# Peptides against a protein of PDB entry 4PN1, part 175

Target 1, 261 residues: chain A of PDB entry 4PN1
Amino acid sequence: KIEMNFLNKPIVPDTTKVISNFLTHYLITEPVEHVEIEAKLGTLIDLETQNRFEFPVMNETILNPEFNLRTRFESDMTASEHKYLNEFLNQAFRDSQKPGRLPFAYKHTKQVDLFYETEDNSRDKIRVSKNQSDNQVLACVKKRRVADLFLYCPNDAFDIRISISDELPVSMPSGNQQPSLTRLKDRVGYVHQEIKIDLTKTTQNDPVYDTTERHELEVEFGNIADLRDRAQKAKDGMEAPLFRRVQLFMDNVRILRREHS

## One batch from the design tools (peptide; made by RFdiffusion4, then SolubleMPNN)

Design b1_p25_5_s3 (from b1_p25_5, 15 letters changed)
Fold by OpenDDE base, seed 3:
Structure b1_p25_5_s3 (fold): chain B 261 residues (1-261), chain A 25 residues (1-25)
Amino acid sequence: as target 1 above (261 residues)
Amino acid sequence: DEEKLLEEFLKKREEEFKKFYLSQK
């Protein structure tokens, strides 16, 4: 007879627990009202060398935010990498449509984001998102970055930034106000088991550097209410549902970050 | 500047990706 371990009970990876605690803090302990939780693929860059940071670890490692490691996170990737990931996700989408699988949902959106300065001259800008096809307003929010958690992934093509943001719905700017910044977003979205995977091409015009294009891949929790419920249960002593959801999220992230490694 | 640094960074990523891509052929 084979047992899982000497206690014959399941255990949870430490990474899952650490991330779960991080999420629980901003879901329950100090709750963010309009919370968005996403992971972006990118690269931790050493500010001194401007190369990918080299940390003395051999596997996926959550960095301690209490330490200044003199790094920055770059979420941009090459167009080639972005295209490759898009093709990969397209194939995954097709495979998921087969009998016996849970299917992906697919959505392609093109929107323009208009950023406005607040009347109070706050650092937080108001973002108005419009559909490019009909200029219909999709959202008007004030987004605030609340917290970040960085994962250094030495064996993979990408490092990971998990971000907690507060997206506060706000009133539209006055008609006389001009946007300080305009961004065009071409987004391909895949949803599987309420985990959202977005490939985004962002175009921005700069008077000095002309038109710049960024390529990003993000993974987002698609059901915050469910996640908050799971986090509450975890606070009440039942951690398994939260751990399972976080594990699912991270497994998807792990697949993506190592695809072309 | 920041833009130059980003360009150099992306160039390095592209080189690594090309190595990967070619290894699959």
Scores: peptide ipSAE 0.485, ipTM 0.911, DockQ to the pose 0.014
Fold by OpenDDE base, seed 1:
Structure b1_p25_5_s3 (fold): chain B 261 residues (1-261), chain A 25 residues (1-25)
Amino acid sequence: as target 1 above (261 residues)
Amino acid sequence: DEEKLLEEFLKKREEEFKKFYLSQK
């Protein structure tokens, strides 16, 4: 007979605790009303060298936001990497359809995002999303970035940015207002156990730099209400449900960030 | 400027990925 440890009970990784506390703050303590919580795969870049940041650690490490490390986060990846991850997720989707597994859901969307300036000239822009085929309005929101948490992952192909955003539904801009920016988005979405994984190709026409294309992979909590409930329970002394959900989320992120490492 | 830096960065990533991809075959 074997046991997990000398207490024979599950132990929670410190990373899980730190992230859970971070989420609890913006779910419960200072609650964001229309919260979006996502992780993006990308690269922490050293502002001095313009190469990937180097830190004296040997494994996944949450960076302390109180320290200025003189880095920036680039969420763009190559088309080849993006394609490889797409193929990987397609295979995972197929495998999940087998008996005894929980299946993925799959959705492919093509939309146009139009960005409008606000009347008060605030930093936050209004985003109108429309279906590319019929121009049906899908959403009209004002998104505000609230907080970021960065994970340096020296052994993996990607670093991680976990972002808290406030995505406030707002009324459509006036008909006479022109968009300041237009982006085409081709998004392939996978959902497993209410964790959303999106592969997005974004095309932007720039009058100066011609057409640019970005490739991004995002992992998002698909059930905020459930997550908020778990966070509240954690504040009330029952942390296990929140820890389990965060662990699930992070395990999915870890799979993706190390796939071609 | 910023775009150029991004292009150079992505070029390096592409080279690394190609090495990986070829090693898997």
Scores: peptide ipSAE 0.487, ipTM 0.912, DockQ to the pose 0.014
Fold by OpenDDE base, seed 5:
Structure b1_p25_5_s3 (fold): chain B 261 residues (1-261), chain A 25 residues (1-25)
Amino acid sequence: as target 1 above (261 residues)
Amino acid sequence: DEEKLLEEFLKKREEEFKKFYLSQK
């Protein structure tokens, strides 16, 4: 007979608890109404050296936001890395279609994001997203970055930024307004168990640098309502459902960030 | 300056990735 441990019960990793508490705060305690919760693969860069930050830890570590570590987070990667991850996800997609597995869903989207200044000259801009093929409006939102949680991952190719954002639906800008910025987005999306994985190529024109392209991979909670319910249960003393969902999310993130490590 | 820094950063990452990729063949 084999047991998991001397209690014969699952143990929740501390990382899961910390992240769960972080999420609970912005889901329940100080709730964000139109919350988006995503993790981006990237690199914590030391502002002094401009190299990847070196923290005196040997494994995945959540950085305490109360401390200024003089770092910045770069969510970009090389085209080669992006392509490699795309191929990896394509294979994962194919494998998931086999009998006995839960299948991925796949969607390819090409859109244009138009950014407009707000009438009140607030820091947040209005983003209008349109489908490139038919110019149909997909969304019009004012996105506010609420909080970030950074994970330093010394053993992996990428560090992680978990972001809480408020995507407030707003009315379309006046027809007389011109966008201050235009971005083309080529996004391939994979969904597995309501966890969304997006590979995005973003093209932007710059007066100085001409056309630039960014490559990003993000992992997002696809069912916020469910997550909020789980968070509420956790606040009420039943933490297991939330922990399980966060664990699933983080395991997917971990798979991706270490694929070419 | 920021774009230049990003370019340099990505260049370094590309070099490391190439090493990885070659090692997998």
Scores: peptide ipSAE 0.415, ipTM 0.890, DockQ to the pose 0.014
Fold by OpenDDE base, seed 4:
Structure b1_p25_5_s3 (fold): chain B 261 residues (1-261), chain A 25 residues (1-25)
Amino acid sequence: as target 1 above (261 residues)
Amino acid sequence: DEEKLLEEFLKKREEEFKKFYLSQK
């Protein structure tokens, strides 16, 4: 017989614990009512060198938010990288349709996002999302970034930003208001075990830089209610369900960030 | 949010461009 370790009990990676605690804080301790939790692939850029951040570590490392590391996070990637990841996910989708597997769900969405300033002139903006084909309103929310957790991944093509956001449903802006920004989003979405993986091409017109296109990949918890329940159980002393869900989430992130590394 | 992130990115690129542009004169 083979045992896992000298205690013959599962052990949770420290990364899982740290992330779980981070999530629990904003799910339970200081709960965000309309919470969105996502990880974006990107690059930590050293503000001094403008190159990728260099830290004296050799593997995936969660950066301590208490320290100002003089970095910025760029979530943009090249079109070729984006295409490669799309092809990879398409293959994963096809493979998951086979008997004995849990299937991916697939959705292609083209929408326009209109951003409006709030009446109170707060930093939070109202986003109205409409379907590009028929202008059907998909959502109207005021999104607020609550917290970020950055993972430095020196061995992989991407670093990771895990973000906690509050997406408050709000009423449509008044008809006399003009959008401050308009974005076209072409989103290819994959869902597996209630974890959402989105490839997004965002087109935006800029008076200075003309039309720009951004390519992003994000991974999101698709069932917040379940996650919140798991977090509550963790606070009550049963941590395993939360750890398992976070581990699943992070494994998907890890697959994606290292695919073309 | 995403808008702010993009704005910050563009701002940095603009700063870099200005630095480059000035160095060419």
Scores: peptide ipSAE 0.290, ipTM 0.775, DockQ to the pose 0.014

Design b1_p25_5_s4 (from b1_p25_5, 14 letters changed)
Fold by OpenDDE base, seed 4:
Structure b1_p25_5_s4 (fold): chain B 261 residues (1-261), chain A 25 residues (1-25)
Amino acid sequence: as target 1 above (261 residues)
Amino acid sequence: KEEELRKKFEKEREEKFLKFYNSQK
């Protein structure tokens, strides 16, 4: 018989603990009411060199948010990378439909996002999302990014930004208000064990600039209520359920960021 | 220009991916 270690008990990676604590803060300690928690694949770019950030570490590293590292995060990838990941996820979807597996759910959504300035001239814009096919309003929210946690992943194709956002439902803008920005979103969504994986192609028309296209991959906690319950239990001394959920989330992220590395 | 550097970065990223993709057996 083989034991896990000399205590024969599971050991939680420090990364899991750090992320769990980060999430617990915004779920329980200073709770965000309409919280969205997602990880985006992208690249940490050094503002001085405009190349990928170089840090003297050899593996996945959570960057301390208290330090300004003079970086920006580009939540984008090439069209070819995006296509490759789409094909990869399609195959994963197919494989999950086999007997004995937990199946993926699949959803394809095409929507238009209209952004409106707020009356108070706040930095946060109101986003109205509509279905492209029937113009049905899907959501009207004011999204505020509350906090970010960056993971530098030198061995992988992507770095990671984990974001805490507040998606406050708000009333529709007045009929006389014109959108300041319009974005078309083509989203392919995969859900496995309530973890959402979205591949999004965003097209933005700018009157001054050429049409820009972005290719994004995001991983989101699909059951916030459950996550909050787990976080509360963690605060009450039972950390295992939260750690397991965070580990699952991060493993999915790790698979995706490594796939074409 | 910053934009030129960004484009260069994107090009290099694409080239890296293509090398990976084409090397797949």
Scores: peptide ipSAE 0.363, ipTM 0.869, DockQ to the pose 0.013
Fold by OpenDDE base, seed 3:
Structure b1_p25_5_s4 (fold): chain B 261 residues (1-261), chain A 25 residues (1-25)
Amino acid sequence: as target 1 above (261 residues)
Amino acid sequence: KEEELRKKFEKEREEKFLKFYNSQK
């Protein structure tokens, strides 16, 4: 007979606890009404060297936001990496359709995002999203980034930024207002167990420089209501459901960030 | 200098990926 440990009880990794507490704060303690919670794959860049920052740690580490580490996060990858991850996810999708598995859902979308200045000249812009094919309005929101949590992953191809955002639905800008910025988005989306994985190619036309293209991969909690419920239970002393959901989320992130490492 | 360093970083990242990719063939 073997046991899990000397208490013979499950134990939760510290990373899971820290992330769970972070999420609980913005779900329950100071709740964001229209919350979006996503992890983006990217690189923590040293502002002095413009290279990947090197922290004196040997594994996945959540950075303390109380410290100014003189870094920026670049949520981008090469086109080759992006293509490879797309192929990887396509294979994962196919494999999940087999008997005995939980299937992925798949969706390919092409949209244009139009950004407008607010009447009060606030920093937050209004984003109008339209379908590229029929110009149908998909959403009109004012997005505010509330908080970030950074994970340095020295052994993996990517570092991680977990972001809490507020996407407030707002009325359409006046017909006379011109967009200050336009972005084309080509997004392929995968959903597994209500965790959303999106590969996005973003094209932006710059009148001064040139057309720039970004390649992003993000992992998002697809069921915020369920997550909020789990967070509430955690506040009430039952943490296991939240920990399990966060663990699932992070395991998916870990698979993606280390695939070509 | 900053732009040059950025480009260098990007190039190194691509080279690292290609090394991985080619090793899988």
Scores: peptide ipSAE 0.390, ipTM 0.880, DockQ to the pose 0.013
Fold by OpenDDE base, seed 2:
Structure b1_p25_5_s4 (fold): chain B 261 residues (1-261), chain A 25 residues (1-25)
Amino acid sequence: as target 1 above (261 residues)
Amino acid sequence: KEEELRKKFEKEREEKFLKFYNSQK
């Protein structure tokens, strides 16, 4: 006879608890109305060396936001890494279509994002998203980054930034306004159990600066209402549903960040 | 100098990936 532990009860990893508490704060305690919650794969870079930062830890660790560690997060990867992850996800998609599995959904989108300055000259810009094929307006929002949580992952190819954002719907800019920034996005999206995985190639055209290209992978909670309900239950003393959902999310992130490690 | 260091880092990252990728063939 074997038991899980001396209490014979499941135990939740501390990482799951910390992330769950972080999410609960912005879902329930100080709720963000139009919340987006995503994890981006990237690299924590030491501002002094411009290399990956080296923390004195041996495994995945959440960095304490109370400390300024003199780092920046680069949510980018090489084109070859991006292609490899795309191939990996394509295979995962195919495998998930087999009997006995829960299938992925797949979507390929191309859009243009136009950024406009606000009338009050606030830091946040208005983003107008249009379908690249027919120029149909998909969204007009003001996105505000509310909070970040960084995971240093010394054993994996990528570090992680979990971001809380507020995407506030706003009115279209006036016709006489010129965009301050234009981004072309080629996005391949995969959805599994309401977790969204997006591979995005972004070309940014700036009137002042040179054109830049980025290759990004992001993992997003696809059902915020469900997540909010789980967070509320956690505040009410029933934490298990939230922990399970966060664990699922993080396991998907872990798979992706370690694939070519 | 910072840009040069960034490019160096990116190059090293690509080389590490290629080593991995080639080892899987």
Scores: peptide ipSAE 0.371, ipTM 0.873, DockQ to the pose 0.013
Fold by OpenDDE base, seed 1:
Structure b1_p25_5_s4 (fold): chain B 261 residues (1-261), chain A 25 residues (1-25)
Amino acid sequence: as target 1 above (261 residues)
Amino acid sequence: KEEELRKKFEKEREEKFLKFYNSQK
């Protein structure tokens, strides 16, 4: 008989524990009311070289936010990479429809995001999202970035930023207010076991500058209530449910970031 | 200079991907 270790019990990777603690802080300890938790695929750029940051580690590493490493995070990828990941996810979707599997859900949306300045001149802007086809309002929120956790992934095509945001529902701006910024989003969304994976092509028109296009891949916790419940249980001494959910999330992120590595 | 370096980085990333993609055919 073979056992998994000398205790014959699962062991939790340290990465899972660190991320779980990070999430628990903003779910339970200092709770964000309308929390959004997402991971973006991108690149940690060295501000001095403008190349990918080189850190003396050989595998996935969570960076300590207390240290300024003089980096920026670029949440963009090439159009070809984005297309490849789209094809990969389409295949994963098809395979998940087979008997014995848990199926993906699929949704394609085209929306316009209108950004408005707040009356109090706060740094946070109001975002109104509308469907491009029928101009129906999808959301009106004031989004605040609360915290970031960066993962340096030297062996993979992408580094990761996990972000905690507060998406406060707010009333629509006054009819006389003009948007300060308009963005077009073409989003392909996949959901598996309440983990959301979004491929987004964002187009921004500037009257002075050329149109800019970005290609992003995001992985999001789709059930915050369940995650908060798991985090509360963890604070009460039962950590296993939270660890399992974080492990699932991170495994999906790992699949995506290493696919064309 | 920064913009040039950014473009260079993007180009190198694209080239690396294309090498991968072509090797899978």
Scores: peptide ipSAE 0.375, ipTM 0.877, DockQ to the pose 0.013

Design b1_p25_6_s1 (from b1_p25_6, 10 letters changed)
Fold by OpenDDE base, seed 1:
Structure b1_p25_6_s1 (fold): chain B 261 residues (1-261), chain A 25 residues (1-25)
Amino acid sequence: as target 1 above (261 residues)
Amino acid sequence: SSPILTSENFYLPIKNKQPEQPDDD
């Protein structure tokens, strides 16, 4: 017989606590009404060198947002890396269909995003999302980035940005307004235990610049209501349900960031 | 059928100067 530790109780990693507190703040303390919570794979870039940022740590580390490290986050990967992750997730999907496993669900979507200026000419744009095939309106929102939490991952292919966004539903722009930007999105979404994993290829046409492509992988909390409930319980002194959900989310992120071509 | 993201023109990202992107990248 073996015990977990000298208390014979589960112990929560500090990373889980820090992230849980971060989420609780924007779910409960200063609640974002239409909250989206996602982690993107990418690279922390040193603004001075334009190379991957180097920090004197040896493992996954949450960077303190109060320190200006002169970095930017590039939420992109190579096409080959993106393809590898797609193949990896396809295999994970197949394996999950076996007896005794919880199955993945998946959906392939192609949409066009049209960005419009707001009446007040604010930095926030109105995004109209349409189905690429039939132009059916899927959503019309004003998205605001509320907060970011960056994880430097020196041992893995990717760093991580956890983002809190407010996705406010708004009315359609006037018919005479022209979009300032158009993006095509080809997305495959995988869902497992209400954690959503999206592979997205984005094509952006700019009249001044050449057509650009971006390859992204994001992991999102698929059940915000449940997460908010868990966060409320945590504020009330019962932290375990929140910690378990955050741990699940982060373990999925950790699996993905370790995979590379 | 497997859930596959497929495009015939699979190119590496172009690192040219780009305009500022909206928050929803």
Scores: peptide ipSAE 0.020, ipTM 0.491, DockQ to the pose 0.054
Fold by OpenDDE base, seed 2:
Order: C-alpha cells, then structure tokens, then sequence
Structure b1_p25_6_s1 (fold): chain B 261 residues (1-261), chain A 25 residues (1-25)
C-alpha cells in the first residue's frame, strides 16, 4: 500500500494557509458587510522596466504586502488569449456534462455600467448596472475595493490579483449627475461548485479620455455565506473546511493561468 | 497539528496600494 507521506495524513500547502488567513481577515476579523472576493488574471509589471516583474523565486509566490516592490497589476490579456480561454472553458463545460461529473452552469450577459463619483470619498464609486439590450436597471451599488493580494507566477502565462471589495446597495444618483465613466461589458460566465469564472470584454468610455478595451478573466467565490461560515469555523479552530474551499478556488485559478494561446 | 489561523499580517489594504495599480471597479 502507498501512503501519502510519513504521517499518512493530508498536509495543507502554505499558499492555502496564507490565502485563508487573508480571506478570514475580511470575512470575520474586520468583516466586510457586502463582500466580493475575486481573483483576476493579469500581469505584474515592474514600474522601472515596464516589463513583467521578475522576483528571485521559481514558483507561485504570494507577494508580501509589507514590501514596496514598485509594481503595477495589469488586469488584461490579448484577444487571442481571451478567445483561447473561452474555448478551453467551453470544452470543460462540455466534459462536465458527462455522467459522473458535476456540471458547469453557463450564462452570457451584456451589461452597461455607469460610474458616478461620490461627494464623501473620491475612492468610492456608485455603479449603476443596466442590461445592455433594454436598459433595465439591474443594480445600483457603492463599490469600494478594500484589499489586494498578489501572486507572482513565474512559470505561468499570468500573475494573479485576489481582491476584496465591498458592494453596498444604494439609491440611484440624482438625475443631474453625469457618469464619470461608462463600461460596456460582454461577459461569458461559468459556474462550477459555486465558483464563478467570468470572461469579460470591456469597452470603457471616458468623457475626457479615449475609449479603452480590456479582456479580463476573473474567478469569484459564488457562495460568500458558506465561505464566511467556513472562515468562522477556522477562527474557532476547525480549519479544514476553509482550507478545502480555498484549495478548490486556487486549483481552478491555477488551471486557468497555465492556459494560453 | 496545524497552527491557529491568524489574518492580521496577510493583506494589502487599498490605501497602501501603489497609485499605478489600475482601479477595476
């Protein structure tokens, strides 16, 4: 018989523990009320070289936020890479429909996001989301990004940013206010085991600046209540449920960041 | 046994984010 290690017991990777701790802070310790937790694929750029950041590590590494590495994160990819990932996820969807598998769910949405500045804090944005086809209001929220955690992935096509955001439902802006930013989103969404994987083509219209386009892939925790429950259990000394959920999330992220055209 | 989880050291508040980081609202 083969054993998994000399204790013949599962061991939790350090990455899982670090991310679990990060999430627990904003779920339990300083709880964000309407929390959104997502990972975006992109590139860590060295501000000095304007090339992809290079750190003296050989594998996936969570960057210590206490160090100023003089980087920026570009949450973008080429249209070709984005298309490849779409095809990859379509195949994964098809394979998951087979007997003995847990199926993906699929949804295609086209949305317009209108962003408004707030008087209270320039960092907070009011986002009005509308269906692109009929202009029906889907949501109105005050979104604030709370924290980031960056993963440098030297062996993969993409680096990762995990972000914590607060999305507070608010009333519609006054009719005399103009949006500071407009985004058209064409989103293809996949859900597997309550983890959302979204491919989004974004066209951003700024009243002052030129129109920009972005191709994004994001992975999001689809069941925050369950995740919060797991985080609370972890604080109470039962870590395994949280570790399992974070491991699942990160395995999906790891699969995706390795794929490229 | 695994150590008890502590989250105090494993986060980057948005206020500490470098200005060059894109705002992906």
Amino acid sequence: as target 1 above (261 residues)
Amino acid sequence: SSPILTSENFYLPIKNKQPEQPDDD
Scores: peptide ipSAE 0.022, ipTM 0.416, DockQ to the pose 0.197
Fold by OpenDDE base, seed 3:
Structure b1_p25_6_s1 (fold): chain B 261 residues (1-261), chain A 25 residues (1-25)
Amino acid sequence: as target 1 above (261 residues)
Amino acid sequence: SSPILTSENFYLPIKNKQPEQPDDD
């Protein structure tokens, strides 16, 4: 017989514990009401060099928030990288439809986001999302970024930002108000075991910058209620369910960040 | 305790614009 280790018991990686604690804080301790939890693929840029950040570590590393590393995160990739990931996910989708597998679900959406200034001139904008085909309103929210957790991944094509956001539903802006910004989103979404994987092409006309196209890959927890339940159990001393869910999430992220054109 | 970093940035300028590539469904 083969055993896992000298105790013949599972052990939880430290990365899983750190991320689980981070999530538990914003799910339970200081709960965000309309929470969105996502990981974006991108690049940590050193503000001094304007190149990818270099740190003396040899593997996936959660950056300590207590240290100012003078970095920015660019949640973007090349069109070729984005295309490669699209093809990769399409193949994964096809393979998952085979007998004995858990299938992916697939959805293609095209929407326009209209951003409006708030009456109080707050930094937060109201986002109205509409379907591009029929202009039907899909959502009207005020999104606030609450927290980030950065992972430096020296062996992979991308670094990772895990973000906690609050998406507060709000009333539609007055009919006389004009949007300050419009953004077109073309999104292909893959769902596997309630983990959402989205490839998004964003086109934006900026008054300061010429028309820009962004290519993003995000991984999101698709069942927040279940995740919150798991986090509560963790606070109550039963950590295993949360650890398992976080491990699944991170394994999907790890697969994706290794793929490149 | 939990690691905490806060950010208000939702948009970053895109410096390296690549030509559009066809999507595959």
Scores: peptide ipSAE 0.008, ipTM 0.343, DockQ to the pose 0.040
Fold by OpenDDE base, seed 5:
Parts: sequence; structure tokens; C-alpha cells
Structure b1_p25_6_s1 (fold): chain B 261 residues (1-261), chain A 25 residues (1-25)
Amino acid sequence: as target 1 above (261 residues)
Amino acid sequence: SSPILTSENFYLPIKNKQPEQPDDD
């Protein structure tokens, strides 16, 4: 007979606990009303060297947000990496359709995001998202970045930024207002067990600068209500449901960040 | 069939110095 450990009980990785506590803060303690919680794949860059930062750690490490590490996070990746991830996710999708598996759902969207200045000159822009094909308004929000949690992943292709954002629904800008920025997004979204995985190609035309293209992969909690419920239970002393959900999320992130072209 | 962003949809990123931009979803 084999037991899991000397207590014969599941143990929660410390990373899961730290992230769970981070999420609980913005779900319950200081709740963000229209919270978006996503992890982006990217690279922690040393501001001094402009190269990937090298921390003296050997595995996935959550960076303490209280310390200014003089880093920036680049959420972009190469087209090759992005393509590889797309192919990988397509295969995962196909495999999930087999009997005995939980299937992926998917959605392909092409949208245009129009950014508008706010009257108060806030750094928080109003984003109007429209379907590129028919100009149907998909959303009009004011997105505020609330908090970030960075994971340095020395053994993987990517580092991770987990972000808490408030996506406040707002009224459409006045008809006479012109967008300050326009972005085209080609997004392929995969959903598995209410975890969203989005591959996004963003094209930005700047009148002053050359056209830029970005390739991003993000992983998002697709059921915030459930997550909030789990976080509340955790605050009330029942942590297991939250830990399980965060573990699922992080395992998906871990799978993806290990993939490389 | 799985959604595919084909090779035609993938271009090498053009890196240029741009002002700080909002983080898009």
C-alpha cells in the first residue's frame, strides 16, 4: 500500500497558496467589481541590460511585488513561438474531443479596439471593441490595471505575469470624439474547464511610428463568479476549492510556458 | 475542425520604439 505522504493527505504547493492569497485579496478583501484575472506569457527584462533578467533561482519563482527589481515585462513573443503554440493548442483541442476527455471549446474573433481619452485625462482609456467584419460593438470598457504578480521561470520559454484588472463597463464615447489609438486583434480562444487560453495577434498602426505587430498568449479565469465563491470559502477557512482551481489554472500556464518553437 | 491561425496570419514582429501604450487584452 502506498500513501501520498506521511499524513496521507494532499499537500498544496506554496506557489498555489501565494497566488491564491493574491487572488483572494482582490476578489474578497479589497474586491474588484469587474475583475479580470489573466496570466500572460512573456519575458522579464532587466532594465539595465535589456536582456532577460537572471535571478539566482532554479525554478518557478513568484517575485515579491514589494521590491523594485528594475524589470519590465514583455508580453510579446516571436511569430514562430506564437505559431507553435497555436499548433500545440490545436492538437490539444483535437485530443480533447476524444471519448473520455473534457472537450475544448474554441472561438476565433477578429476585432478592432478603439481607445479613447477620458475627460479627466486619466491614464485609464476607454476601449471600444468592435467586430472587424460587421462593426458590431462587442464591449465598451474602462480597464484599470489593479495589480500584477510576476513569476520568473528560469527553466521555461516564458516568464509569467498574472494581472488583476478592473474592466468597468462604461458608456460609449461621444460621437465627436476620435480614438487616440486603434488596434486590430486576431484572436483564437480556447476554453477548457472554464480556463480561457487566447492567442492574439495585434496589429497597431501608428501615424508616426511604423506598424507594429505583437503576438501574445494569455490564460484567463473564465468563471470569476465561481472563483470568487471559492475565494470566499477560503477566507472562511475552507481553502481546498480555491487551491484546486488555482492549481488547475497554473498547471495550464505551466504547460504552455514550457512549449517553444 | 480546430481554429488555426495559418502561416499567412503570422508575421515577424516589427520592433520599433513607441510611446507607452495601454496593455490590451
Scores: peptide ipSAE 0.022, ipTM 0.468, DockQ to the pose 0.060; fails the geometry check

